# Ledger of designs, part 188: peptides against a protein of PDB entry 9IZ0

Target 1, 345 residues: chain A of PDB entry 9IZ0
Amino acid sequence: ITCLGSNGHTYKQLVKGGNDDLRQDAVMEQVFEQVNGFLRSYRKTSQRNLSMRTYKVIPLALKTGVIEWVQDTIPLGEYLDSAHKVYHPKEWSLSTCRKLIAEKQMEDLETRLKVYDLVCRHYRPVFRHFFLESYADPVQWFTTQTNYARSTAVASVLGHVLGLGDRHGQNILIDKTSGEVIHIDLGIAFEQGKKLPVPECVPFRLTRDVVDGMGITGVEGVFRRCMEFTLETLRREEDSLLSVLEVLRYDPLFSWLISPLRRMKKQKMQLENFNQPESGNITTDASRDPKIQRNNVSGESEAERAILKVRQKLSSTLSVEASVGELIRIAQDPSYLALMFCGWS

## One batch from the design tools (peptide; made by RFdiffusion4, then SolubleMPNN)

Design b2_p19_8_s3 (from b2_p19_8, 14 letters changed)
Fold by OpenDDE base, seed 1:
Structure b2_p19_8_s3 (fold): chain B 345 residues (1-345), chain A 19 residues (1-19)
Amino acid sequence: as target 1 above (345 residues)
Amino acid sequence: MTLVEEKKKLAEQLEEAKR
């Protein structure tokens, strides 16, 4: 829809209706705005304009809301699929790569690593071309690539700390103007991504294409340093961040658990990516609302466990550099990436 | 060469020098 604002500007709005609880997205965006406050208050992060890019979410009902249309964005996965066809027309298609990984999903780690490596050899990274082609001016190119590395670093730390899941290439937008990343579909948080049919085993998305977008330095420059400054800020503001999360513990609208419906939807989407598009009108008869007895006791115990895990991730037992080094290592480890739905790109 | 082509060539050379 297009809305006329009180300021006389027209805003495109995405009306999302369906099984997605936009209240989860709205709450996570509120957490990101609080974190952006901490990043603005700390000299090392403020001097670099470090922020999590946010978007406006207005939940209207349990299954309906209005989302800000983020103008001038593209999904990372959409760009990568198109760019790979242009730059590597002799390499494998994304569908071929998905099929091969998927055929080995139930196999041992050694077999999955062999297939992952094979896919990686036939599907090379291309995301550097986004910055090379989108920006004619060298200063604009360097600035936007730097903004990408910075925003990816912030999102990586926050994604790890908050246990943000479902970080596939369609849930990560690239702002074509700033080069910054925008994370969407935030309803899988607090490590609930580990409860998906394909468990997320990485702390954040740091695939070969995500790294290729950082330019020649890869992770060993702006990205690593901005992760360190972001983590240093979050450790400093631990009590403030935990206090924000404690408010969510008492929000009856916030779900610390992934809904069974959302798991089933993600399971179907993962399975449907295996089957050719037969045009079956699946009228999902949405009429069986399982009375999920929200055992309030189970929700509170999950909230407590989630907050405890956030505290553990903010622990100063390791240096910021050591903690970031380990996160980067795990996020790039083939043994974890081979387990992902799309760990090669 | 366009500035885009020059940047591509530079990026390719720098990635090749990193390998």
Scores: peptide ipSAE 0.027, ipTM 0.489, DockQ to the pose 0.015
Fold by OpenDDE base, seed 4:
Structure b2_p19_8_s3 (fold): chain B 345 residues (1-345), chain A 19 residues (1-19)
Amino acid sequence: as target 1 above (345 residues)
Amino acid sequence: MTLVEEKKKLAEQLEEAKR
């Protein structure tokens, strides 16, 4: 839809209906705006314009809302699939790679590592080409690549601290103007990604293509330093961040647990990538709305556990540099990436 | 060469120099 603002400007908006609870996205965007306040207040982060890119979400009903249309963006996964066909036309398709990884999903770690390595040899990184192609001017190229590394660093720290899940290439948008990342579909938070059919084992997405976009320095340049400054800011503002999360503890509308419906939807999306659509009309009578009496008692206990886990991630037991170093190591470790649904790109 | 081709060639040379 297009809306006329009170300022006389027209705004394009996306109306989502049917199956997505936008309340979780709206709450996470509010948390990101508070964190952006902390990043603006601290000298090391403010002088670099470090921020989590946000978008406006207005939930209207249980499964309906309005989202700000993020103009001039592309999903990372869409760009990577297109670019890989152009730059590596003799390598494997994304569908072939997905098939091989999931055929081994129930096998041991050694077998999964062998298949992951095989896929990596037949599906090389291409994300560097986004910056090389899109920005003819060298200054614009360097600026946009720097903005990408900065925004990815902020999103990686926040994603780890808040336990953001479902960080696949379709849930990460690239701004074609700034090079910044925009995270969407925020409904898997507080480590609920570990409860998916394929558990999330990495703290954030730092795959080979995510690193390839950072340029020649990879993680050792702007990215690492911006992660350190972001984590330093969040540790300084721990009490402020925890106070924001404590308000959510008492929100009966906020779901600290992945909904059974969302889990089933993700399970189906993981399975439908394997089965050709046999047109079997399985009329699953979804008419049993289980009155999920959200036992308020279970929600409060899970909120308390989530807040405790955030506090643990902000602990000063390790230096900022050591903590960031370990996060980067784990996020790039083949032993974790081989367990992921799409850890190779 | 276009400025894009020069940057691509430089990026390739820099990746080869890391190996």
Scores: peptide ipSAE 0.026, ipTM 0.492, DockQ to the pose 0.015
Fold by OpenDDE base, seed 3:
Structure b2_p19_8_s3 (fold): chain B 345 residues (1-345), chain A 19 residues (1-19)
Amino acid sequence: as target 1 above (345 residues)
Amino acid sequence: MTLVEEKKKLAEQLEEAKR
């Protein structure tokens, strides 16, 4: 839908009709706006303009809402697929790589590591080319690549702390103007992604292509330092962040549990991402809600467990540097990446 | 060679030197 704003500007809006509850996405965007307040108040983060990129989500009802169309963006996965065809036309297709990983999904870790390594050798990173090609001016190139590394660092820390799942290449937009990342489809939070048939084992997405976009320094320099400053800010504001999450504990609109419908949809998308050739918008009309008796007692216990996990992740037991170092290590560990549906890109 | 091609070649050389 295209709406004319009271300011005379025309806004494209995605009206999501159907069984997708946008209330979780809207609540997560509100949490990010609060965190962005903390990042603006702290000198080390404010001097670098560190923020989680947000977008407007207006839930209209339980199953309908309006999402801001983020202009001048591209899904990371769409860019990467196109770029691999251009830069490495003799390498394996994304479909070939997905098939080989899927065929070994039920095998032992050693076999899955072997096939992951094989895929990695035949599907090389290309995301550096986004910055090299999109920005003719060297200052603009450096600025946008720096903004990418900064925004990815903030999103990685928040993704870990809030347990944001389903961070695949279609759920990450790249802003073509700023180089910043925009995370969309925030309906899996507080480690509910670990309950999927293909569990998320990494704290955030730090695949070879995600690293390749950071340029020559990779994870070292801007990315690591911005993760450290972000985590330092979140540890300082722990009580403020926990207070925001406690308000959500009592929000009857927020579900600390993944809805069975959303779980089924994500399960289906995970399975379909293994089996589909490159064709077509599957709008699956999942008709008929079974009346989910929300046992309130189960929701409160999950909220308490989620808040406890956030507190544990903000623990000062390890230094900021040690904590960030371990997160980066785990996020790049082949033993976890080989278990993902798309850990090679 | 365009400035884009020069930056690409430089990026490739710097990645090759990092291995």
Scores: peptide ipSAE 0.027, ipTM 0.501, DockQ to the pose 0.015
Fold by OpenDDE base, seed 5:
Order: sequence, then structure tokens, then C-alpha cells
Structure b2_p19_8_s3 (fold): chain B 345 residues (1-345), chain A 19 residues (1-19)
Amino acid sequence: as target 1 above (345 residues)
Amino acid sequence: MTLVEEKKKLAEQLEEAKR
């Protein structure tokens, strides 16, 4: 929809209806705004303008709301598919790569690693070209690539700590003006991505293309240092962050669990990627909502487990440098990446 | 310090705290 503001400007907005609980997105955006307060208060993060990029979410009902249309953005996955066809026209298509990984999804780790390595040799990263194409001025190029690495570092730490799932290339937008990343569709949090049919085994998205966008230094430059400063800030503000999450424990509208409907939608998308999408408008008449008796006791126990897991991720048992080093290692480890859904690569 | 060096140092501290 397009709305006329009281200032006389027109604003494009996305209306979502159906089975996506926009209240979870709205709550996660509120948590990000609180974290952005901590990042502004801490010298090491404030001096670098570290923030999680946010967007406005207005829930209107249980399953309906309005989302801010983030202007001048492109989905990471849309850019990468287009750019790969331009820069590597002799390499394998994304569909061929996804098919080969999917065909081996039920095989052992060794077989999946061999196929993942084979795909990686025939599908090279291209995301560096986003910055080279979009920014002819060297100062703008360097500034936007730096903003990308900073924004990705903040999102990676927060994504790990809050256990954000479903971080595929369509749920990560790139701001074409600033180079910043914008995470959308926040309905899989608190490690619920591990309950998907293909479990998410990595702490955040750090694929070869995500690294290629950081330029020649890769993860060892701005990215690692900004992850360290972000994690140091979150450890310092642990009690404040946990207090924000405790308010959500008592919200009867917040779901600490993946919705059965969202789980079923992801199951269908994972199964339909084996058969070519015939463009059938399946109007699933979702009129039979089984009365999920929300046993309040089960929701509170899941909230407590989620908060405990956040506290464990903020533990000072390891240094910030060692903790970040391990997160970067795991997020890039082929032994974890080869186990991911075929659409993750 | 590497993660391996920190794990070693933590293991040493845990063994000293048991004595």
C-alpha cells in the first residue's frame, strides 16, 4: 500500500497477512532498538557507529500487520543470482548446485562434504562486484564496504546471541546507499532454526559470498574487530539485555516456539525444491485452526530455556577474541555448511 | 591467545581449583 504522511510525503508499506506472526518481528525490532542504545553508550561501538539496522513493524492483528518498505534495498540472494550469471556465465547455475546438494541431503557427512566442495569449485563468490559496480568513487566504495562489514558483524553477534534462524539470502537485504545489511522476517529466533526439517547448524550466515563482500581482508579486518566490540558491549550490558527479554516472558502474545504453520510452510518449501514449481495458486483454506490450548506452563518453560541460553552465550568463560574466533570458524566450517539446506549456499 | 590456548589455560585453572 502507499500511505500519505502528515508531512505530505508518500510512503510505500508492505501489508503482510496470513500465517506469519508479525508480533515476533515487532518484538525483535524492539530488542534491536534497546541493543542499539547499548552500542551508542559504549565508547568502542559508538566511535564506529555500530548498530543493528531496524525497520518499522506495526502488528494490526494476530496474523496481520504493516511493515515499513525499506527503500533502495535488494535481497542478497537476488543480487548474487544475477551477478553470478554475469561474472561467471560458464560456471554451474544456482539451480544445478542446489539440486546436487539436495540429492545428497540424506547421505553421510563425508559424501555431503565431497558434493559441497565440488559445488564450491563450480560456483565462485561474486559479492565483491556489488561494491565495485555501485560505487565508482574510491571513498564511497571503501565507506560502503566498511559499513557492510560493520553491519554484518553486529547482525552476526546479535543473530548468534538471540538465536536467529532462517537467514537465507532473501531474508537479508542490502542497502544500496549505505552498504548496510537489513535482516527481515525474524519469526525464527531463540534457536528454533534447529527444529527445522534441515537443522540450522551455524551461528549466523558467513557464506563465501558474505565474506567476499568484505573485500581483500575478508573476516580478519573490520568484521572480526566489530564482532569483538559488539560482543564486549553485550557482555557488559547482559543484565539489561536479560531484563528486556524477561518482559517478553510475560507477554502472552509472544511465541518462544516456531509456529506449526511456519514449520509446515518451511517443510513444503524444502520438499517443493525437489520438484519444479508449477505456479499453482494453492489457496490453502486455513479455516481449521486447531484450538492450540496454550498451556501457559509450556510457554514459560520455553522462555526460561531461551533466556538461559542467551546468558550462556554471553558467558565470560572465554575471552571476547576467542569466542568471536570460534564463532567465525564454525560459521565458515564446511562440516557445518555441507549439512545446511541446499538454499543456504 | 588462540581458543586452544584459552581452553588449556581454563583446564589448568580448573585443575588448580580442585586442589
Scores: peptide ipSAE 0.000, ipTM 0.299, DockQ to the pose 0.014

Design b2_p19_8_s4 (from b2_p19_8, 14 letters changed)
Fold by OpenDDE base, seed 3:
Structure b2_p19_8_s4 (fold): chain B 345 residues (1-345), chain A 19 residues (1-19)
Amino acid sequence: as target 1 above (345 residues)
Amino acid sequence: KSLVEEKKELYEELLKKKE
């Protein structure tokens, strides 16, 4: 729909029906707005205009809502697929890379690392070209690339702390105007992604293409420093953040458990990414896996465990620099990236 | 050269100096 604002401007909005997922997205966006308040209040983060980019989600009913249409955006994965065909036309297709990784999914780590390395050698990073081509003016180029590194740093810290897991390239939008990242489809939070058929093992997405977009410094400089300042702010505001999450513990609209529908959708997307034929016998008998029966963990017990994990991630036991250094290391570790469905880009 | 071409050349020179 198109709405006329009180300011005389027209805004596009997406009306979405049929899924409880919008309530989870709306709650996570509210958490990000609170975090953005903390980032604005702290000198080191406010001076850099550090924020998580949000989008408006208005739940209208149990299964309906309005989402702000994020104008002037492109999905990261859509850009990367198109750019690889343009800049590296002699390299392997994304489908070839996915197939080779999928064929080795059940193999040992050593075999999976060899295939990951092979894929990486035949599918090189291209995300630098987004900034090089989209912004002719050197000042605009530097500004947008800096905004990208800053927004990615904030999203990476929040992704780790709130347990958003691997944000794949279809769930990351790039704002073509600012260069900032916008995370969408936020219904897998608090490490629930680790319970997927292909577990989300990385704290956040920091693949070769995500790094290539940061320019000549890569993770060193703007990205690392902005992660440090963001984590320092969140540690300072730990009690405030935990208080926000405690309110969500009692929110009947927020599910601390991954919905069966969302699990099935994510599983289907993972299988489609592997080009595995739907073995048509997805028997609806998900009732009989005795491991699924033990997940009658009360939503309350999962909420408590989630809050405890957030507190643990905000622990001051390690310096901010050491904690950020370890997160960057893990997020770039081939031993984790080789286990992902798309860890090479 | 276009500003895009000059910027690509500069970026490649900076990469070579970092290696």
Scores: peptide ipSAE 0.245, ipTM 0.841, DockQ to the pose 0.014
Fold by OpenDDE base, seed 4:
Structure b2_p19_8_s4 (fold): chain B 345 residues (1-345), chain A 19 residues (1-19)
Amino acid sequence: as target 1 above (345 residues)
Amino acid sequence: KSLVEEKKELYEELLKKKE
């Protein structure tokens, strides 16, 4: 829809209907705006214009709302699928790769590593071509690739600290003008991604294509240094960040747990890649909407555990450099990526 | 050459020097 603002400007808005609770997205965007305040106040982060890119979310009802339309963007996964067909037309399709990984999902780590390596050899990185082709001018190319590495570094630190899940290529947008990343669909937070049918094992998305977009230096350039400065800022502002999260502890509209419905939807999406025939009537009598008495007591205990985990991730026991080094190592480790739903791109 | 072709060639040369 197009809305006329009180200022006389027209704004394109996306009306999102369906099973996604936009209240979760709205709350996480508010946390990102507070963090952006901390990043602007600290010299090392402000001099680099480090920010988590945000968007406006207006929840209208349960599972319904208006999202500000992010103009001039493309989903990372849409670009990668299209570019891979152009640059590597003899390699495997994304559907073939997903099928092979899914077929080995219940196998041992050694078997999963072998199939992951095989998929990686038949699905090579292409995200470098976004920057090489979209920005003919060398200064624009360098600037947009730098903005990509910076925004990815901020999103990676925040994604780890807040335990953001479901960071697949359709939930990461690329701004075609700035090269910045925009994270959407924020309803899996505080490590609830570990409760998915395929548990999330990495702290953030740092797949081969995510790294290929950083250019010749990969993670060892702008990305690592911007992660270090972002984590240094969050450690400095720990009490301020924890105070923001404590306000959310008492927000009755915020869910610290993944909803059973969202878990089931993600389970179906992960299982639809199994061509298992429609075997029998599991009449899950969906008619018993159990009045899930959201026992407020269970929500408070989960919020407390989530805040404790945030505090642990902000611990100064290791240097900023050592902590960032370990996060980058784990996020790129084949032994973790082979366990993921889509760890190869 | 186009500016895109020149950047692609430079990028591939820099990759070979990094390996």
Scores: peptide ipSAE 0.243, ipTM 0.835, DockQ to the pose 0.014
Fold by OpenDDE base, seed 5:
Structure b2_p19_8_s4 (fold): chain B 345 residues (1-345), chain A 19 residues (1-19)
Amino acid sequence: as target 1 above (345 residues)
Amino acid sequence: KSLVEEKKELYEELLKKKE
């Protein structure tokens, strides 16, 4: 939908209907705006303009709403697939890599590591080229690459703390003007990604291409330091953050659990990578919406567990530097990335 | 060379010096 604003500007709006819980996205965007308040109040983060990029979500009904279209963006995965074909035309296709990883999904870690290493040798990083090619001016190049590393650091810490899942290349947008990352589709939170058919084992997405976009320093520099300052801010504002999450605990509209429909959709997307596109008109008879009696009791127990897990992630038992160091290590560890659906890019 | 090509060459030279 295109809406004319009172300011005479036309706004593109994406109307999502049906099965996407836009209320969960709207709630997560509210949490991000509160966190952005903490980042603006703390000197170390405010001096660096650290923020989680947000978008406007207006839930209209249980399963419908309007999302503000983020202009001048591209999905990370769309850029990477296109760029890989241009810069590495002799390497394997994304489909070949996905097939080889999927064929070994049920094998032991040693076998999965061997296949992951093989895929990595035949699918090299390309995300450096986004910054190299899109910004001819050296100041714009440096600024946008810095903004990318900063926004990725904020999103990585906040995504870990809130247990954001489903952080694949289609759910991460790149702003072509600022170089900042925008996370979309926030319906997998509070470690519910571990309940997916392929469990999420990494705290956030820090694949080879995500690192390649940070430039020559990789994780060592702007990214690491901005993660440290973000985590320091969230530890300082722990009680404020937990108070925001406690308000959500009593929201009967917020789902602390992955929806069965979303789980099935993810399972289908993972299985469709095995089957050739049989053009079978599966008329999904959408008629029997099972009355999921939201047993309030199960939601409260999951909310309490989620809040406890957030508190545990904000624990000061380790230094900020040690905690960030361990998170960066785990997020780049081949032993975890080899278990992921797309850990090589 | 374009500014992009020069920047790309410099980037690859700096990577080789880091390895």
Scores: peptide ipSAE 0.216, ipTM 0.825, DockQ to the pose 0.014
Fold by OpenDDE base, seed 1:
Structure b2_p19_8_s4 (fold): chain B 345 residues (1-345), chain A 19 residues (1-19)
Amino acid sequence: as target 1 above (345 residues)
Amino acid sequence: KSLVEEKKELYEELLKKKE
């Protein structure tokens, strides 16, 4: 829809309806705005204009709302699929890679690592070409690639600390003007991604293509340093961040648990990406929903556990450099990436 | 060469020096 703003500007708005709980997105965007306040207050982050890119979410009703249309964006996964076909037309398709990883999903780690390595050799990184081709001017190229590395660093630290899940290439937008990343569909937070049919085991998305976009220095340049400054800011503002999360503990509209509907939707999307459309009427008899005993873990007990995990992630037991070093190592570790739905790109 | 081609060549040369 098109809305007229109070400033007289016309905004394109995306109306999401159906199964997406836009209230979860709106609450997480409010947390990001508070964190952006902390990043603006600290000299090391402020001097670099470090922020989590936000978008306006107006929840209208249960599972409906208006999202500000992020103009001039592309989903990372859409760019990567198109670019990979252009630069590596003889390599495997994304569907072939997904199929091979899927066929080994129930196998041991050694077998999954062998298939992951095989997929990686037949699906090379291409995200460097976004910056090389989209920006003719060298200053714009350098600026946008720097903005990408900075934005990805902030999103990686926040994604880890808040336990953001479902960070696939369709839920990460690239701003074509700034090079910054915009994270969407924030309804899997506080490590609820570990409850998905394919559990998330990385702290944030740092796949080969995510790294390839950082340019020649990869993670060892702007990215690592901006992660360190972001984590240093969040550790400094721990009590302020925890106070923001405690307000959400009492928000009856915020769900600390993944909804059964979102879990089923993600399960279907994971399964549908594995099944080629063979024309067979698989009447999935929906009858045997295993009675997952809703352990009546009160939403309060889940909130308390979530806040405790945030506090643990902000612990000063390790230096900022050591903590960031370990996060980067885990996020790039083939033993974790081979377990992911799409860890190769 | 286009400015894009020159940047691509420079980038690939820098990669080969990093390996």
Scores: peptide ipSAE 0.244, ipTM 0.839, DockQ to the pose 0.014

